Peptides against a protein of PDB entry 2AZE. Designs and how they scored, part 122

Target 1, 148 residues: chain A of PDB entry 2AZE
Amino acid sequence: AQECQNLEVERQRRLERIKQKQSQLQELILQQIAFKNLVQRNRHAEQQASRPPPPNSVIHLPFIIVNTSKKTVIDCSISNDKFEYLFNFDNTFEIHDDIEVLKRMGMACGLESGSCSAEDLKMARSLVPKALEPYVTEMAQGTVGGVF
Target 2, 101 residues: chain B of PDB entry 2AZE
Amino acid sequence: GRLEGLTQDLRQLQESEQQLDHLMNICTTQLRLLSEDTDSQRLAYVTCQDLRSIADPAEQMVMVIKAPPETQLQAVDSSENFQISLKSKQGPIDVFLCPEE

## One batch from the design tools (peptide; made by RFdiffusion4, then SolubleMPNN)

Design b1_p20_1_s2 (from b1_p20_1, 9 letters changed)
Fold by OpenDDE base, seed 3:
Structure b1_p20_1_s2 (fold): chain B 148 residues (1-148), chain C 101 residues (1-101), chain A 20 residues (1-20)
Amino acid sequence: as target 1 above (148 residues)
Amino acid sequence: as target 2 above (101 residues)
Amino acid sequence: MLPTLKMVKQSKPSTYNFTL
């Protein structure tokens, strides 16, 4: 029946949307954990040193990183107002946003790759509101994906 | 019947999505709180040592880009073209190199 | 949320004009 067909289409649409939202939620959780963990790390470090780091030695979020071989030739064009940049490379490059950098630093406690230890998982759980703890646990176990 | 079953499934999916939306709202709220807290902003930084752990300046050139929100980045990485374009609408873009030492 | 850059991956080369 046409009515059933319409509902089946709607069902599929909703399932896909839920899947997308699950992915988005996982990323948001990782971001939250990473940011909070970074802040805690730096707070602790500054307390131990009894001073902030030298101003020219740190990079505040947000930022992105571009890396390439030291042998890569880079040509850069910059607008007068510095609103526009154009980089031309003679070889491949990599781009990393700040979140990816934080993940590689371990700020997400290895949760992003399912490689978190018990201690890492404990830290991750401590950095999210109670309502999100079950989801963090599921992420660590690799059991996220079902419709609940 | 089939129609009733599908209708029930849709209701259940709606409830599931609402639960996800709620969790996402919690997450975004927490992130907003971080962005609004001046102390958190001050402490939201990485060091050159951190960056060296991502890409060793001894082997890689590491470029840092600081740009205003909503800055557009377009990248082409192919055998015949390697290019990055940046376009800001809210202010100047700052680019600097991570020191090797 | 903390601000992030909008990254767009292009499959084909693009040309841009800048005022220098």
Scores: peptide ipSAE 0.022, ipTM 0.871, DockQ to the pose 0.117
Fold by OpenDDE base, seed 2:
Structure b1_p20_1_s2 (fold): chain B 148 residues (1-148), chain C 101 residues (1-101), chain A 20 residues (1-20)
Amino acid sequence: as target 1 above (148 residues)
Amino acid sequence: as target 2 above (101 residues)
Amino acid sequence: MLPTLKMVKQSKPSTYNFTL
């Protein structure tokens, strides 16, 4: 019947929306873990060194990085108020945001790629509220996607 | 019947979505707490050594860009054009290089 | 706090130029 068809369309719409929210939640969890792990790492390092790093030796979040071959010629144009930048390269470049950098640093404990050791998973769970721990476990197992 | 089954499925999906919303709210709250904590802000940094682990300045030039929220970025990476355009609406953009050593 | 960069098409600015 037409009514059943309408409900099936609605069901599919809701499933798609849920899938999108699952992806968003996973990213938020990874961000939380990465940030907390970074802060924890730096706090420990500063305590061990008994001093903070030199101011010009660190980059505070948020940021992005652009990398290219050292042989690449870069022409940079900057507005007088520094509100506008234009970079022209003679070869390819890569752009990475700070979260991607943190992930590659291992700050997300390998959770993003299913490469969590037992210790990594323990760390990841310790960096989220209790309510999020089951979801972290599912992410590590690659079993996210079910309805709950 | 079929109608009853679909109706039940929709109710279950609604509950699942509500649970996801709740978990997302917990996550966003935690992130806000981090952003509002002065000590966390101070400690939320990477070093040049960290960046070298991502792209070695011995072979790659590593440029760091710090821009205000809502900054617009346009990137073109093709055989005919390699370009990055940045436009901020809320303040100046800072660009600096990661040293090789 | 995370960066909030938006990928949008931009016009060429009127700027001073230098090479890195």
Scores: peptide ipSAE 0.024, ipTM 0.872, DockQ to the pose 0.061
Fold by OpenDDE base, seed 4:
Structure b1_p20_1_s2 (fold): chain B 148 residues (1-148), chain C 101 residues (1-101), chain A 20 residues (1-20)
Amino acid sequence: as target 1 above (148 residues)
Amino acid sequence: as target 2 above (101 residues)
Amino acid sequence: MLPTLKMVKQSKPSTYNFTL
């Protein structure tokens, strides 16, 4: 009885750990797809243009973005060495990391929401090693979460 | 019995976790390779057009922050305080505005 | 071309933590 109870506790612990790892894996997959897709897009674009983009017209990763209403008043203080910044807003703002930006750009093929077209899924699968393809498929179907 | 069933479950969960670990290792390896590839890094960029698709400058001001690794960002977004602070330890921070057009 | 923000006065940071 006590032994069984101990094993049940352990079972639950392992299930929770697996769930956490599943979430981490999904994020890693999305990052990989997004990065590779971005690079591929830009490579193709530069080939078509036969030149790189103009200097200072692009922003290389990593970065973050901050957006707020255009009516928001922002006070910015910068240290002399530019090591420190302070922004004060008179209204709410949003912060997004580069991965989130890539997702919103569609670089993760809509996989992040579990809703992607057949073409998007094909692209996503093509951007990961074969071992990850089944998991990508599960993500697209929204069926991730089961024990395998 | 109950004991045998639980024992079997634990074995199956162990196998599942090992599979996850393997897949995660594959992913992290791929990401490291991307970060170490000079050509990939050269091509890892977004444009102003991309940023406009995220937040239209006609309605939203879009600011881009590029900071060295290990830069500390602190943000307060409350009813009475709206603040972002940045502190770098490894170099200067650059801040850019995305133009409306 | 991306414009850079103007430099203003020096000051010190505040509360919520996120590492870049």
Scores: peptide ipSAE 0.028, ipTM 0.877, DockQ to the pose 0.176; fails the geometry check
Fold by OpenDDE base, seed 5:
Structure b1_p20_1_s2 (fold): chain B 148 residues (1-148), chain C 101 residues (1-101), chain A 20 residues (1-20)
Amino acid sequence: as target 1 above (148 residues)
Amino acid sequence: as target 2 above (101 residues)
Amino acid sequence: MLPTLKMVKQSKPSTYNFTL
């Protein structure tokens, strides 16, 4: 019947929306963990060093990274006011946002790839509100995806 | 029947989505708090040593781009063209190189 | 002194855009 068909369409729409939100939540959780872990790391490091690092030795978020072979020729054009940049490369390059950098640094505790040790998982859980801990566990186990 | 079954499914999905939305709200709240916390922002940094673990400056040129919010980045990476363009509307863009040492 | 740039959007399959 037409009514049932309409409901089936709606059901599918909702399922897809939930799936999208699940992905978004996972990313948000990873960002939170990575950020908090970074802050925690640096706080501890500065405490141990008894001073902050020199200002020009650190890069504060947000940022992006562009890397390419040192052999790559790069032509750069900059507007007078530095509002516009144009980089031309003669070979491939990579772009990484700060979150990706943090993930690769291990700041997300390997949760992004489901490769968490027991200690990693413990750390990850400690960096989120209690309500999110079960979800972190599910992420680590790779069991996220079911409709709860 | 079929109609009742579908109706039940939709109710269950609604409950699931509500739970999901709740979790997302919690998470976004935490992120906002972090973005507004001065001490957290002060400590939210990486070092060149960190970046070397991602891309070795001995082999790779590593550029760091600091740009104002809403800066537009356009990138083309193909055999035909390798280009990055940046356009800020809120202020100057800063580009840094990570040293090798 | 470098010239002032004009941003051009390129329509190629490998083109992507995002904001910082």
Scores: peptide ipSAE 0.019, ipTM 0.864, DockQ to the pose 0.210

Design b1_p20_1_s3 (from b1_p20_1, 7 letters changed)
Fold by OpenDDE base, seed 2:
Structure b1_p20_1_s3 (fold): chain B 148 residues (1-148), chain C 101 residues (1-101), chain A 20 residues (1-20)
Amino acid sequence: as target 1 above (148 residues)
Amino acid sequence: as target 2 above (101 residues)
Amino acid sequence: MLPSIKMTKSSTPKTLNFTL
């Protein structure tokens, strides 16, 4: 009985670890898709324009964005070496990392929310190695972890 | 018996975890390849139009922060305090505004 | 309060010169 109890505890531990790894893998897949899709989009756009965008007209990854009402008063203090910043707002703000921005742009093809069209899923599959395609399909269907 | 069943379950879970590890390694490799590809990094950018799709500068002020890796970000968003603190260890931080038009 | 000396205090960061 004690041996079975020990194995049950171990089983639960492994299940939790697997769940965490599944989450990590999904995020890695989304990042890969988003990055590759972004690069592909921009490559195509530059080819169509026959030139790259002006250097100061784009923001390269990595970055974060902060947004707040235009009426929000912001007090920004910067250290002399620009290593430290302090922003004080008089109202609420939002922070988004670059990955979240890419997701909201649709660069992850709606895979992050399981809202993929057939075309979106096709695109997502095309942006990952073949070995990852089944997992992408499972993500799109919301069936990841069904074997556990 | 139950012992044999649990032992088998653990073995199956081990195989599943190994598969996950393998897939994660593939993903990590792909991301590394992207980071090492100069052309890909050159093309890894967003535009003002992209940012407007997230938060319209006509209604929202959109601030862009470029910070070195491992920069510490502390944010407080409460009724009593609204603050963001940034502390970099590897280099200067740049902050920009997305124009309304 | 910043531990380093403050050289800039502004309500508006620098604006990127986007073409779009």
Scores: peptide ipSAE 0.023, ipTM 0.874, DockQ to the pose 0.032
Fold by OpenDDE base, seed 5:
Structure b1_p20_1_s3 (fold): chain B 148 residues (1-148), chain C 101 residues (1-101), chain A 20 residues (1-20)
Amino acid sequence: as target 1 above (148 residues)
Amino acid sequence: as target 2 above (101 residues)
Amino acid sequence: MLPSIKMTKSSTPKTLNFTL
């Protein structure tokens, strides 16, 4: 019946939306874990050193990283007000946002790849509210959305 | 019947989505609290050692870009053209280099 | 034409002094 067909269309629409939200939630969880873990690490390090790092020795979030071979020639054009930059490279480059950097640093405890040790998982769980812990567990074992 | 089954499925999907929305709200709240905490923001930094784990300045040139919100970034990485364009709307862009070892 | 400054990678505005 037409009514059933309409509901089937809606069902598919909702399934797709849920899939999108699952992806978004996972990213939000990873960001939370990464940020909190970074802050915790730095707090501990500063306490051990009994002082903060020199002001020009660290990079505060947010930031973007660009890397390329040291052999790469780079031409840069900058507006006088520094509102506009143009970089031209003679070879390939990489761009990484701060979240990606944190993930590669292990700040997300390897949860981003669904491959973390028991200790990493314990750390990840400790950095989220209780309500999120089950989802973190599902992420770690790759079972998120298994019922859909 | 088929109609009843579909109706039930939709209700179940609605419940699942509501659960996801709830969890997302929790996450966004936590991130907001983090952004509002001055001490946390002070401690939200990486070091040169951290960046070397991504790209070693001994082998790679590592450039750091700090730009205001709403800055546009365009990147082209092809065999014929390698380019990055930045355009800020709210203030100057700062660019830094990581030192070599 | 807007004023601009041509730079190479060695002429970046600032070099961070990281402490390892």
Scores: peptide ipSAE 0.023, ipTM 0.872, DockQ to the pose 0.030
Fold by OpenDDE base, seed 3:
Parts: sequence; structure tokens; C-alpha cells
Structure b1_p20_1_s3 (fold): chain B 148 residues (1-148), chain C 101 residues (1-101), chain A 20 residues (1-20)
Amino acid sequence: as target 1 above (148 residues)
Amino acid sequence: as target 2 above (101 residues)
Amino acid sequence: MLPSIKMTKSSTPKTLNFTL
């Protein structure tokens, strides 16, 4: 009886760990797709323009963005060495990491929300190794979640 | 019996986890290769136009934060307190405003 | 790896850590 109880506890632990790894894998796939797609887009754009964009017109990864209403009053305190910042807002704000920005730009081909067109799915599959293609397909169909 | 069933389940879960680990290793390897490719890093950028598509500066003020690794960000977003605190240990933090135009 | 932000277990205030 005690042995069975111990195994059931371990079973539950493993199930939770697998669930976490599934989530992590999906995020890693999305990151890979988004990054490769971004690089591909920019490479093509630079080739078409026959030059890189002006240095002050682009933001390289990594970054985060903070957005708030233009009416929001922001008080910013900065340390002398710029190691510390404190922002006080009088209204709500949003924070987005670079990956989320790429997703919203469509760099993940809508795979993150299950909004892939046939063309989007084709692009997504082309940006991952062959071993990951079945998982990409499952993500697009929303069928990822069960333990296989 | 119950014990045999649980033992079988654990073996199946182990196999599933090993498959996930394999796929994750593939992904990690791909991301590492990208991070080590200088051309990819050079091309890993967004434009102000891209950012405007996320939050239009006509209505939203957009700040861009560039910070060294292991920078800590604390955010409070409540009805009585709206605050962001940044603390770097490895270098200065740069903050930019995305222009409206 | 691609840089990411790690979320801490703290709910309020929420703390993120920049990690490469």
C-alpha cells in the first residue's frame, strides 16, 4: 500500500514536470521561428535596399518595451551611473519583452495563437529542423497537451 | 494489479519525457547556433515602424529599455501604485523613446 | 541562446530578470 502511494506521488510529480517541459518546448519553438523569421526578413530588406538601415533607426535584441497612454505622467529617477532606474506612473502601463513583440509582429507566424494560415504554417515548418515539424503541426492544430 | 499499472505508467512517462528532452535539445542547439552566428545577431533587430505597429505612439508612449544581462525589473501595477524599478549589476541601462513620426 | 526574461515567484511586486 505504501509503495503504491509512493509511486502515485512520483507519477504526479512526473506529470507536472512533463507539462512544464511541454510548455517550455513550445516557447523554444516559437522563439526559434520568430528569431529566424526576423533575421530572414531583415536580410531580405537589406538586400533590396542594398544597404543596412541607419544605426539609429533599429533596435537590436535583447530589449523590452514599456508603453502607456501619452497622457500618463511619468516621473523617472536615474542613478548617476545609470545602473538604477525608477519610473513612477500616474496610470497603468504595459511591459513587453522582445519575444512578445516579435510574436505580435507576426514573426512566429501566428503559431502562438493558433491563427496560422496555410502559408504561415508552411513558413513555420521551414524554419525548424525536420524533427520538430510534427510538433509545429500539433501546435498549429492546438492538439498539444496530452502525454504521449 | 495496481502496482504493475503504476509501474507501467511511470515507464511510459519516462519515455515521454525523454522524447521531450530530445526535442528541447534540438531547439536549444538551434538557438545556440543562432546566437553564435554574427550575421544573425547583426540582423536581429526591429525598427521603430515595427514598434509603432505594436503600440501606436500617436496614442501610446513607447519606451525601449536596453539592459545588461541579469538586470532586475520590478513592476507594480495597481490602482494605487504604478511603478517600474530597474537595477543592473553589470553595466548602465539605456532607455529610449520611440518617436511618433 | 536567445535572451529571455525570467519571472520570479513573487506575485507583487512582479520581478523579472534579464538572462541571455
Scores: peptide ipSAE 0.023, ipTM 0.872, DockQ to the pose 0.180
Fold by OpenDDE base, seed 4:
Structure b1_p20_1_s3 (fold): chain B 148 residues (1-148), chain C 101 residues (1-101), chain A 20 residues (1-20)
Amino acid sequence: as target 1 above (148 residues)
Amino acid sequence: as target 2 above (101 residues)
Amino acid sequence: MLPSIKMTKSSTPKTLNFTL
């Protein structure tokens, strides 16, 4: 019947929307864990050193990383007001945002790839509100995707 | 029947989405709290050692870009052209090079 | 194209002094 067909279309629409939101939630969780873990790490390090790092020795978020071979020739043009930059490379380059950097540093506890040890999972759970812990567990097990 | 089953499914999906929205609100709240906490922002940094774990300066040049919000980044990476263009609307862009070991 | 440009061959206007 036409009514059933309409409802089936709506059902599929909602399923896709839920899937998209699940992906967004997972990313938000990873960001939260990564940020909190980074802050915790640095706080501990500063306590051990009994001082903050020199101001010109660290990069605060947010930032972008560009890397290329050391053999790559780079030409840079900068506007007088530094509002515009143009980089020309003679070979390929990579761009990474700060979140990707944090993930590769292990700040997300390997949760992003489902490669989470028991210790990593414990850390990840400790860095989120209680309501999010079940979802973190599912992410670690690779079982995210079910309907709530 | 089929109609009743589909109707029931839609109600269940609505409840599931509401739960999902609630969890997302919790997450966004936590992230906002981090962004508003001065001490957390002071401690939200990476070191050269961290950057080396991503791209070793012995093999790679590592450049750091700090730009104001809403800065436009355009990148072209093809066999014919390798280019990055940055255009800020809210202030100057800062670029730094990570030194070798 | 770029207004009042400054060109640098080494692409970075400033080098960070990282300490480990």
Scores: peptide ipSAE 0.022, ipTM 0.870, DockQ to the pose 0.031

Design b1_p20_2_s1 (from b1_p20_2, 6 letters changed)
Fold by OpenDDE base, seed 4:
Structure b1_p20_2_s1 (fold): chain B 148 residues (1-148), chain C 101 residues (1-101), chain A 20 residues (1-20)
Amino acid sequence: as target 1 above (148 residues)
Amino acid sequence: as target 2 above (101 residues)
Amino acid sequence: GISSSQLKEARKIIEEAKKK
C-alpha cells in the first residue's frame, strides 16, 4: 500500500514535468517556425525588390515593443552610458517581445492558437525537421498532451 | 494488480519524457543553427509596416527597444504606478520609434 | 523608416520623440 502510494506520487510528479516540457517544446517550435518563416518572407521580398530595404527602415531581432496610447505621457531617464533607462507612464502600456510580434504577424502560421488553415499547417510543417512534424500536427489540432 | 499497473505507467511516462527531450534537443539545435547563420540573421527583421499591422501608430505609440543580451527588464503596470526599468550590463540600450506613416 | 528616439539626446522626455 505504501509502495503504491509512493509510485502514485512519482507518477503525478512525472506527469507534471512532462506537461511543463510540452509547453516549452511548443514554444520552441513556434520560435523556429516564426524565425524561418520571417527569414523566408524577407528573402523573397528582397529578391522581388532586387535590393535590401533601407538600413534604417527595419528592426533586426532581438527586440521588444512597448505600445501605449498616443495620449500617454512618458517621462524617460537615461544614464550617460545608456546602460540604464527608466520610463514613467501616466497610463497603462503593453510590452511584447519579438516572438510575440512575429506570432501576431502570422509568422507562426496561427499555430500558436491552434487555429490554422490547411495551407498554414503545410507551411508550418515545411519549416521544421521531419521529427517535429507530428508534434506540429498535434499543436494545430489542439491535441498536444498525448503519450509519445 | 495496482502495483504492476503503476510500475508500467511510470515506465511509459519515462519513455515519453525521453522522446520529448529528444524533440526539444532537435528544436534547440535548429535555433542554434539559425543564430549562427549570418545570412539568416541579416534577414531576421521586421519593418515598420509589420509593427503598424499589429499596433497601429494612429492609435498607439510604438516604441522599439533593442538591448544587449541579459538586460534586466522590470515593468509595473498598475493604477498606482506605470513604469519600465531597463538595466544593461553588456552595452548601451537603443530606443526607436515607429512613425505613424 | 524607423527613427531613433530623440530622448537619446534629451535624456528625459520621450514626448519629443513622439512628435516625430
Scores: peptide ipSAE 0.017, ipTM 0.859, DockQ to the pose 0.036; fails the geometry check
Fold by OpenDDE base, seed 2:
Structure b1_p20_2_s1 (fold): chain B 148 residues (1-148), chain C 101 residues (1-101), chain A 20 residues (1-20)
Amino acid sequence: as target 1 above (148 residues)
Amino acid sequence: as target 2 above (101 residues)
Amino acid sequence: GISSSQLKEARKIIEEAKKK
């Protein structure tokens, strides 16, 4: 019946929306864990050193990085007010945002790839509110995807 | 019947989405709290050593870009064109290099 | 154009910033 067809369309629409939100939530959780873990690491490090690092020795978030071979030729043009940059490379490059950097540093505890040790999972759980812990567990097990 | 089943499915999906929204609200709240905490922001940094652990400047040039929020980034990485364009509307962009080990 | 090594000399370097 037409009514059933309409409901099927709506069902599919809702499923897709939920899937998108699940992806967004996973990213948010990873960001939260990464940020909190980074802060915790640095706090501990500064306590061990009994002082903060020199201000010009660290890079505060947010940032992005670009890496390429040191042999790559780069042309850089900058506007007078530094509002606009143009880089031309003669070879391939990579771009990474700060979150990706944190993930590669292990700040997300391997949760981004479902490669968590028991200790990693324990850390990840400790960095989120209790309500999010079950979802963290599902992410670690690679079981996120169903409707709950 | 099928109609009843579909109706029930939609109700269940609605409840699931509400639960999901709730979790997202919790998560976004936590992130907001982090952004508003001055001590956390002070400690939200990486070092050159961290960057070298990801991309060694001995082999790779590592360029750091600090740009204001909502800065536009356009990148083309193909055999015929390798380009990055940055356009900021909220302030100057800072670009600097990570030193080798 | 300049190489990344040349850019390293021409652009701000973290190490130089550390010295200031």
Scores: peptide ipSAE 0.020, ipTM 0.860, DockQ to the pose 0.027
Fold by OpenDDE base, seed 1:
Structure b1_p20_2_s1 (fold): chain B 148 residues (1-148), chain C 101 residues (1-101), chain A 20 residues (1-20)
Amino acid sequence: as target 1 above (148 residues)
Amino acid sequence: as target 2 above (101 residues)
Amino acid sequence: GISSSQLKEARKIIEEAKKK
């Protein structure tokens, strides 16, 4: 029946939307964990050092990283006001945002790759509101995908 | 029948999506709170050591770009062209180099 | 434009800033 067909199409649309939102939520959770973990790490480090690092010795979020072989030749054109930059490379490069950097630093506790130890999972859970803890657990177990 | 079943499924999916939206709202709220917390933002930084752990400057050149919000970034990475273009409308762009070892 | 070497000289080196 046409009615059933219409509803089946809608069902599929909703399922896809839910899937997309699940992905978005997972990313948001990872960002939250990474951020809070970074802050805690640095707070602890500064406490141990009994002072903050020199202002110019650290890079505050947000930022972008570009990396390439040190053998890569880079030509840079900069406008007078520094509003415009043009980089030309003679070889491939990589671009990473700050969140990706944090993930690679382990700030997301390996949750992003399903590489959470018990301690990692405990840390991850501690860095989110209670309502999100079950989802963090599911992420760690790889069981996310079902519909609530 | 089939229609009834599908109707029920859609209702359940709607409820599930609402639950998901709720969780997302909680998460975005937490992120907002972090952005509004001065101390958190002060502590939201990485070091050269951190960057070296990601890409060792002994082998890789690491360039850090600090740009105002809404800065346009265009990147081409192909066999024929390797280029990054940055255009800011809200202020100057700052570029840092992570030193080698 | 500037070369990569010039870029190193012209841009902020984090480690040097850390030491100061």
Scores: peptide ipSAE 0.020, ipTM 0.861, DockQ to the pose 0.027
Fold by OpenDDE base, seed 3:
Order: structure tokens, then sequence, then C-alpha cells
Structure b1_p20_2_s1 (fold): chain B 148 residues (1-148), chain C 101 residues (1-101), chain A 20 residues (1-20)
């Protein structure tokens, strides 16, 4: 009886770990798709343009975005060496990492929300190794979550 | 019996986890290859237009933060305190604004 | 510290950077 109980505890532990890894894998897939899609977009754009964009007109990854109302008052304290920043706002703000920005740009093809058109899904599949294609399909269908 | 059933379940879960690990390794390898490719890194950027598309500077102030690796970020967003603290140990932090702010 | 307006002046602005 005690042995069975111990195994049940271990079973639950493993199930939770698998669930966590599933989430991590999905995020990694989204990152891969987003990065590759972004690179392809920019490569194509630069090829079509007369010249590459000016260096100061682009923001290279990684970065963080903070947005707030234009009416928000911000007080910023900066150390002399610029190693430390302190921002005080008088209203709410939002923070987004570069991956979230790419998702909102559609670079993950809507896969993150299961909002993939046929073209989006085709693009997403083309940006991952063959071994990951079935998982991409499951993500698009919202069928990820089972233990295989 | 119950013991045999649980033992079988654990074996199946182990196989499932191994499959996940394999897929994750494939994915992390692809990401590493991207990080090591200089051309890809050169092209890994967004534009001002991109940022405007997700956060309109006409309505929102958009601040961009570029910080060295391992930079600590602390954020408080409550009714009484709205604060962001950044602490870098590897170099200076760069903060700049998008146009139309 | 610096105010929001001071931040706009003291910190890099992408639009101005594009002009360089």
Amino acid sequence: as target 1 above (148 residues)
Amino acid sequence: as target 2 above (101 residues)
Amino acid sequence: GISSSQLKEARKIIEEAKKK
C-alpha cells in the first residue's frame, strides 16, 4: 500500500514535469518560428530596398519595451555609470519582451493563439525541422496537452 | 494489480518525457544555430514602424530598453506604486524612445 | 532624477538617430 502510494506521488510529479516541458517546448517553437520569420522578412525587405536601413533606424534583439500613456509622468533616476535605472510612474505601465513583440507583429504566424490561416500554418511548418512539424500542427489545432 | 499498473504508467511517462526532451533538443539546437549565424543576428531587428503597429505612439509612450545579459528587472504595478528598477552588472543600460512621443 | 520631458531630451530618440 505504501509502495503504491509512493509511486502515485512520483507519477504526479512526472506528469507535472511533463506539463512544464510541454509549455517550454511550445514557447521554444514559437521563438524559433518568430526569429526565422523576422529574419526572412528583413532579408527580403533589404533586398527590395535600394539599401539596408540606417543603423539607428532599427532595434536589434534583445530588447524590452515599456509602454504607458503619453500623459503618464515618469521620473527617472540614473546612476553615473548607467548601470542602474529607476523609473517611477504616476500610472500603470506595460512591459513586453522582444518575443512578445514579435508575436504581436505576427511573426509567430498566430500559432501562439491558434489563429493560423492556411498560409500561416504553411509558413510556420516551413520554419521548423521536420521532426517538429507534427507538434506545430497540434499547436495550431489546440490539441497539445496529452501525454504521448 | 495496482502496483503493476502504476509501474507501467511510470515507464510510459518516462518514454513520453524522453520524446519531449528530444524535441526540445532539436529546438534549442536551431535557436543556437540562429544565434551563431552572424547574418541572422544582423537581420534580427524590428523597426519603428513595427513598434508603432503594436503600441501607437500617438496614444502611448514607447520606451525601449537594451540591457546587457543578466540585468535584473524589478517591476511594481499597483494602485499605490508604479515602478521599474533595472540593475546591470555587465555594462551600461541603454534607454531610448520611439518617435512621436 | 529626470522628468519625462527631460528623458525625451537627454535620452536617444530613434527619430533623431535616424537623421544621423
Scores: peptide ipSAE 0.020, ipTM 0.859, DockQ to the pose 0.027

